# Designs tried in a protein design run: peptides against a protein of PDB entry 2FGR. Part 254

Target 1, 331 residues: chain A of PDB entry 2FGR
Amino acid sequence: SSVTLFGIVDTNVAYVNKDAAGDSRYGLGTSGASTSRLGLRGTEDLGGGLKAGFWLEGEIFGDDGNASGFNFKRRSTVSLSGNFGEVRLGRDLVPTSQKLTSYDLFSATGIGPFMGFRNWAAGQGADDNGIRANNLISYYTPNFGGFNAGFGYAFDEKQTIGTADSVGRYIGGYVAYDNGPLSASLGLAQQKTAVGGLATDRDEITLGASYNFGVAKLSGLLQQTKFKRDIGGDIKTNSYMLGASAPVGGVGEVKLQYALYDQKAIDSKAHQITLGYVHNLSKRTALYGNLAFLKNKDASTLGLQAKGVYAGGVQAGESQTGVQVGIRHAF

## One batch from the design tools (peptide; made by RFdiffusion4, then SolubleMPNN)

Design b2_p26_3_s3 (from b2_p26_3, 15 letters changed)
Fold by OpenDDE base, seed 1:
Structure b2_p26_3_s3 (fold): chain B 331 residues (1-331), chain A 26 residues (1-26)
Amino acid sequence: as target 1 above (331 residues)
Amino acid sequence: MTTTDPAEVRAKFAELTAKALELYNS
């Protein structure tokens, strides 16, 4: 058996020029390049190619030392793996987010990431961003000549919100082709939730692809999220992302990513452009900087996610500029 | 899919992608 303690401490100085009141915010933030985390993981060889595993991971907030507490909400799984793949029991990334966020060049954190995996409809479920689920069973296939897939089901356990039943139920999965420089994936998911105390289905479809040209990598996402409501009509968002990254001088990486969030229910778009740079001081330590521009049109109120400083929205139709400069250390 | 044939994998992926695009555009 093996047990590994691991983690990342990522802390930055962050600035956004506008909050919901139109005022600037600045301070010490977290998780600008990678989500800060503390985890334990291990495996046991059971013989015959079968292994047991566990994974416990929680988020670290270096700015306040986890003043609100520590938990294993990032992942808390027990697993069996072998030639058949891997079965996981416990809270985790849902298979769709696990795979499709991998195309985000900003690692699904900080001010630069693709923000499509979001609660677009004021869903009342705890995980209405489509990223994780409680009570999750997941299965991941081996890689078959590039082909791989993941599937998940989360039990609602008869959770109710208002008149909505089955809250927290998730069903979803992805299929992918990962071979050499090419990665491409399709993800489908449905989550049961509530909006305004009424039953709502969060449907999600995501296409992702990346290609590594050696000198640069291109990555893209196409996503539709639809909160299907019985009353008030569907809340649909089409999200698009295109990113490029390139190694710099053998120790650095530059990243540029554009995203468009077409929020159909409010007939409003938001444009996000982020420039990032990571400088590796070692395999474990990096300096980084992110510069993000978010332009809301019409009724859009999206805000950049400067965790630890300001992650709220802005006034409708306002633009926001964000900066993060920080240190990431992995152990 | 259990095949290790890249051609079959690509074909299946293309099929699924096409279906996804249809759904996305609907």
Scores: peptide ipSAE 0.018, ipTM 0.405, DockQ to the pose 0.017
Fold by OpenDDE base, seed 4:
Structure b2_p26_3_s3 (fold): chain B 331 residues (1-331), chain A 26 residues (1-26)
Amino acid sequence: as target 1 above (331 residues)
Amino acid sequence: MTTTDPAEVRAKFAELTAKALELYNS
């Protein structure tokens, strides 16, 4: 049996030129290159190729020392694994997000990530971004000559919001091919939620792919998210992402990512472009900088996610520029 | 991209950056 304490402290100085009032915001932010975290994990060999595992992980907010508290909402699982793969019980990334966010060159954090995994419809469920779920059972296959899959189900436990009686129920999974430089995946998910107190299905389809050329990596995502409402029609968003990364000087990495969010319900698009640079001072410590531009068209009000500084929207049709410069330290 | 030549990779990266900016401004 083993127990490992691990973590990341990622803190930055961040700036955005516009908030919802059109004013700039700046200060100390968190999780610009990687989500800051503290965790415990361990495994026990049960013999016969069977292992038990646990994983407890929470987010760290270095700007205020977790003034609002600490929890294990990132992951709190017990697992069995073996030649059959892995079964997990507990709050975790849902299988679809776990796999499909891996194509995001900005690690699903900071001002540069793909923002398609979002609550597009003012869903009232706690996890209506489709990233994690409570009461989750997950299964991950081994890799069979490149082919692998993951499946998950989360119990709603009769959680209600308004007239919605199955809030928090998730069912989803992915199939993937991971072999050498190539990765490709298709994910499907449905989550039950509420919008305006009415039952709503959050349907998600995501296609991802990447190719590592050794000296550069290309990555892409195609996603449709649809909140199917009983009244008011569907809220559909088509999201597209294309990214590239390359090494710089042996210890650095430059990243470029473009995303388009076509918000059908409001017939409005948002364009995001982010340039990132990471400089590795060691295996555990890096300096980084991100520069992001977000252009909202028409009724779109999306904002960059400068966690700890400003993560709200902007005025309709406004553009936002964001900067993060920080330190990431892993232990 | 079909090459591992660093010079070509840098050139392609610059091209992609320019294209991304063009798309952003469209």
Scores: peptide ipSAE 0.097, ipTM 0.698, DockQ to the pose 0.012
Fold by OpenDDE base, seed 2:
Structure b2_p26_3_s3 (fold): chain B 331 residues (1-331), chain A 26 residues (1-26)
Amino acid sequence: as target 1 above (331 residues)
Amino acid sequence: MTTTDPAEVRAKFAELTAKALELYNS
């Protein structure tokens, strides 16, 4: 058996020009280019092509030294893998988010990422953003001539909120084609939650695709998230993303990503545009900068996710500008 | 269409940026 210690420390100086009060926020933030993390992982060859694995990973907050504590909420899995693929037991990315966030050129972190994987309805479940789940069983197929899939089920364990009795139950999966420069995926998920103490289904459908032209990459996402409520009607959001990245001078990467969030329940849209640059000082160390603009229309109150500085909303119809400049180091 | 010409890539990136800004301003 082997055990590997690994991690990323990503810390930045961040600024947003508006918070919920209309005031600017600035300071030292975390996870601008990659989520800061500390992890342990290992594998054991069991013979016959079967391997056991474990993965324990927690988020690091370099700005405050994990003042709120350390845990393995990013991933805490035991697995079996082989020619049949991989089975995972434990908290992890749900299969839909694991696959479909891979099309986000900002790696689902910082002020630039696609924000479609969100709790759009004030869901009371801990993971109502559709990203991770507790009590998760996942299965991932091998890649068969490009075709691959993943499936997951999370037990609710009779978790209750108000009158909702199945909170945290997840069922979902994706099918994908990954071959050479092309990647395309379709994901479907349903999560049980509560809104206002009432049982609510969070339904999600996501289509993603990317193509690597060698000199540039294009990526896109189409997503619908629907919180189906018994009272008050459905809360539906259609989210769209288009991104491009290109290498710069062999040592850098430039990224541009646009997203639209059409929030049907409030008949309001938000537009996000982000420019990012990563400068690789080495294979493990990079400097980066992100510049993001978020325009809320009408009743929309979305905010950029400047983790460690400000990740809340803004006033309805307000625009927000965000900047992050930081260092990422992997070990 | 795979282009390996850096100039074309930069031009396409600029075009996409302009389109994104247009969409943002709409």
Scores: peptide ipSAE 0.093, ipTM 0.689, DockQ to the pose 0.012
Fold by OpenDDE base, seed 3:
Structure b2_p26_3_s3 (fold): chain B 331 residues (1-331), chain A 26 residues (1-26)
Amino acid sequence: as target 1 above (331 residues)
Amino acid sequence: MTTTDPAEVRAKFAELTAKALELYNS
């Protein structure tokens, strides 16, 4: 058996030019290039190609030393793996987010990531962004000539909010083809939640693809998220992303990503463009900078996620500019 | 891995940046 302690400390200086009041915010932020984390993991060889595993991972907030406490809400799983693939029990990324966020060139972190995996409807469930789930059972296939899949089910445990039952139930999965420079995936998920104390289904469909040309990588996402409400109509968002990355001088990487969020319930769009640079000082330490522009149209109030500084919305129709400059260290 | 001409990579990145800016301004 083995036990490995691992982590990332990622801290930055961040700036956004507008908050909800139209004022600038700046300070020390966290998780600009990678989510800061502390984890424990290990495996046990059970013989015959069967292995047991565990994974415990929590977020680190370096700016305040985890003033609100530490937990293992990023991942807390026990697993069995072998020629059949892997079965996981416990809180984790749901299979859809685990696979489809891999096409985000900003790793679902900082001010530059694809923001489609979001609670678009003021859902009252704890994980209505479609990223993780409690009480999750997941299964991941091996890779067969490029083809692979993942499936998950999360128990609601009769959780109720208002008149809504089955809150927190998740069912979803993906199919994918990963071979050499090509990756492509389709994900489908449904989560039970509540909006205004009433039962709501969060339906999600996501298509992702990437191709690595060696000199550059292209990546794209197409997503529809729909909160199906019994009263008040559906809250639908169509999200689009296109990104490119390229190595620079053997130690650097430049990234460019565009996203469009078409928020149908308010007939409003938001446009996001992010430029990022990472400079690897070593295999474990990097410097980075991100520059993001978010343009809200009409009733859109989206804000960049400058964690530790400001992650709220802006006034309707306002644009926001964000900057992060930081250090990432892995151990 | 085929040696990518850095000049071609820069040119392609510039082209993609221009397209992204056009999309952002549309």
Scores: peptide ipSAE 0.077, ipTM 0.681, DockQ to the pose 0.012; fails the geometry check

Design b2_p26_3_s4 (from b2_p26_3, 15 letters changed)
Fold by OpenDDE base, seed 5:
Structure b2_p26_3_s4 (fold): chain B 331 residues (1-331), chain A 26 residues (1-26)
Amino acid sequence: as target 1 above (331 residues)
Amino acid sequence: MTTTDPELVAKKFKELTALALKLYYS
């Protein structure tokens, strides 16, 4: 058996020009290009093409040294894998997010990522952003001529919030075609949660595609999230993303991504544009810079996610500019 | 050089999303 210690330390100087009070925020932030993490993983060959695996991964907050503690909330899985694919038990990315966030050119982190995987409805569940789940069983198929799929179920364990039962139950999956330069996926998920102490279903559908032209990559996402409340109207958001990336001089990558968040419950849109650059000093160390613009319209209050500095909203209809400049080191 | 018209891609993507939504909520 082998045990591998791995991690990323990504720390940046970040600035946003507006917080909820209209004031600027700046300081040392984390996870601008990749989520900072510490992990342990290993595999055991059980013979006959069967392998056991474990994966323990937690987020690192380099700006404060994990003052709030360390946990394995990123992933804490045991798995069996073989010709049949992989079965995972434990907290992980849900299959839908694991696949569909891969189309985000900003790696689902920092100020530039697609923010569609979000708690749009003040859901009271711990994972109402649709990214991860506790008590998760996942299955991932092998790749069969490009075709692959993933499925997951998370147990609610009779968790209740207010009058809502089954909180934390997840069911979802994706189908995908991954062949050479082309990737395309469709994901469907439902999560049970609560809003205002009332039972709510978080329904999600996501379509993703990317194509690598060698000189550039294009990527896109289409998503609908719908919080179906037992009492009250549905809270629906349509999110769209289009991004392009290109290698620069063999040592760098430039990224441009646009996202639109059409928040139907408040008849309000938000527009996000992010320019990013990564400069590889080595295989493990990079410098990066991100510049993001978020334009809220009408009642929209979205904020850029400058983790460690400011990740809250802004005033309704306000625009926010964010900058991150940092170092990413992988080990 | 297959010049994929970005507008056509966006349109097809919207159509696919609408279809997916119809399938999911049917």
Scores: peptide ipSAE 0.009, ipTM 0.408, DockQ to the pose 0.013
Fold by OpenDDE base, seed 2:
Structure b2_p26_3_s4 (fold): chain B 331 residues (1-331), chain A 26 residues (1-26)
Amino acid sequence: as target 1 above (331 residues)
Amino acid sequence: MTTTDPELVAKKFKELTALALKLYYS
């Protein structure tokens, strides 16, 4: 058996011009280009094409040295894999987020990512952003001539919040086509949660596609999230993303991404534009800079996710500008 | 730099989303 220690330390200087009080925030932040992490993984060949695997991964906060502690909440799985694909048991990315976040050119981190995978309804469940789940069983197919799929189910284990009795139950999956320069996928998920102590279903549908032209990559996402509440009506958000990336000078990458969040329950939109640059000093070390603009309209209060500095909302209808400049190191 | 009008992009995405939803609920 082999065990590999791996990780990323990504730390930045970050600035946002507005918080919830209208004041600026600045300081040392984390995870601007990639989520900082520490992990252990390994595989065992069981013979006959069957392999066992484990993966333990936790988030690192370089700004405070993990003052809140360290855990394996990013991933804690045991798996079997072979010609049939892979079965995973344990906390992980849910299949929908694992596949569909791959179209985010900002790697679902920092101030620039697609923010559609969000708790739009003040859901009281731990993972109401639709990204990960506890008690998860997942299956991933091999790639068959481009076609692949993933499915998952998470047990609620009779978790209750208020009158909701199935909190944390997840069912979802995706189908995809990945061949050469083209990637496209459709994901569907439902998660049971609570809002205001009442049972709520979080439904999600996501379409993603990307094409690599060699000189540039285009990527897009279309998503609807719907928190179906018995009382108070549904909370629906339509999220849209279009991004482009291109290599620069053989050692750099420039990224531009636009997202629109149409928050139907409050009849309010938010527009996000992010420009990013990554400069590779080596295969393991990069410098990066992100510049993000978030424009809230009407009752929208979205904030950029400058982790370690400020990740809260802003006042309704306010715009926010964010900057991150940092170092990413992988080991 | 083809300045894709964000509104046009949003419109196209809305149309695609509507189609996807229609297909899902059909």
Scores: peptide ipSAE 0.011, ipTM 0.405, DockQ to the pose 0.013
Fold by OpenDDE base, seed 4:
Structure b2_p26_3_s4 (fold): chain B 331 residues (1-331), chain A 26 residues (1-26)
Amino acid sequence: as target 1 above (331 residues)
Amino acid sequence: MTTTDPELVAKKFKELTALALKLYYS
């Protein structure tokens, strides 16, 4: 049996040139290169190739010392694993997000990540971004000659919002091929939620791929999210991402990522371009900098996610520039 | 049993990615 304490403290100075009022915001932010976290995990060998596991992980907010409290909302699972793969019980990344966010070169955090995994429709469910779920059962296959898959189901537990029932129900999964330098995946998910107190299905399809050329890595995502509403029509967003990363001098990594968010319900697009650099001072400590540009067109109001400083929207059609410079320490 | 040749799947994914990229830049 083993128990491991682990974590990341990632804190930065962040700036965005516009908020919802058109004013700049700046200060100390968190999780610019990796999500700050504290966790406990362990395994027990049960014999015969069977293992039990646990994983408890919560987010750390270094700027305010977790003033809102600490919880294990990142992951709180018990698992069984073996030659059959892994079954997990408890709150976790849903299989679709766990796999498909792996193609995001900005690790689904800071001002540079792919923002497609989002609540596009003012959904009233707690996890309408499609990233995690409560009451989740997940199964992950082993890797068989590159092929792997994951499936998940989350119980709604008769949660209601307005007239909507089954809120929080998730069903989804992915199939993938991971072999050497190549990774490719297709994910499908549906969540039950509410919009305006009315039943809504959040459908998601995501295609991801990456290739590591050794000297550089390319990564891409194609995603459609659709909030299917009985009244008011569907809210559809097509999201696209292309990124490249390259090692620099054996101790650094440069990243460039572009994303397009085509918000069909408002006939508006947003363009995101992010340049990132990570400098490894050690195996556990890095300095980093991110520079992001977000251009909203027409009615689009998207904002960069400078966690701890400003993560709100901007005025319709406005552009936002963001900067993060920080320290990441892993233990 | 058509053993889906992993190389063929990889090739198809490469082609799909290339097509997606082409469609995105067209």
Scores: peptide ipSAE 0.018, ipTM 0.385, DockQ to the pose 0.013
Fold by OpenDDE base, seed 1:
Structure b2_p26_3_s4 (fold): chain B 331 residues (1-331), chain A 26 residues (1-26)
Amino acid sequence: as target 1 above (331 residues)
Amino acid sequence: MTTTDPELVAKKFKELTALALKLYYS
């Protein structure tokens, strides 16, 4: 049996030129290149190819020392694994997000990530971004000649919001092909939630692919998120991402990513362009810089996620520029 | 040995950047 303590402390100086009032914000932020975390994990060999596992992981906020507390909301699982794959019990990334966020070259954090995994409809559920779920059972297959899959179900436990029942129920999964330089995946999910106290289904379909050319990697995402409301019509967003990364000088990586968020309910688009650079000082320590541009059109109010500094929206139709420069340390 | 020409990579990045900018300003 082994227990491993692990973590990442990622802290940055961040700037955004506009908040909701049109004013600039700057300060010390967190999680610009990787989400800061503290975790414990371990495995026990049970014999016969069967293993037990646990994983406990929480987010670290280095700017305030976790003033709001520490928890294991990132992951809190027990698992069995073997030749059949892995079964997990507990809060985790839902299978769809676990797989499909892997195509995001900005690691689903900071000012540069693909923001498609979002609560697009003011959903009242805690996990209406489609990233994680409570009360989750997940199954992941082995890789069979490149083919793999993951499935998950989260119990609602009769949670209610307003007149909505079954809040927090998740069902979803992905199929994927991962072989050599190629990765491709299709994910489908439905989560039950509430909008305005009324029952709403959050439906999600995501296609992802990447190819590693050795000298560069290309990655792409296509996503539709639909908050299907019984009253008031659907809130639909089509999100697109294309990114490229390349190693620089054996110690660095440059990344460029574009995303488009077509917000159908408000007939408004947002464009995001991010340039990132990571400089590895060691295997565990890196310096990084991100430069992001977000252009909202029409009624769009999206903001860059400068965690710890400003992660709110902007005025409708306004553009936002963000910068992060920071240190990432893994242990 | 796919000699990935760094110049080709740089060219592709420039093309992607130009495309991204075009999409951003459209």
Scores: peptide ipSAE 0.032, ipTM 0.583, DockQ to the pose 0.012; fails the geometry check

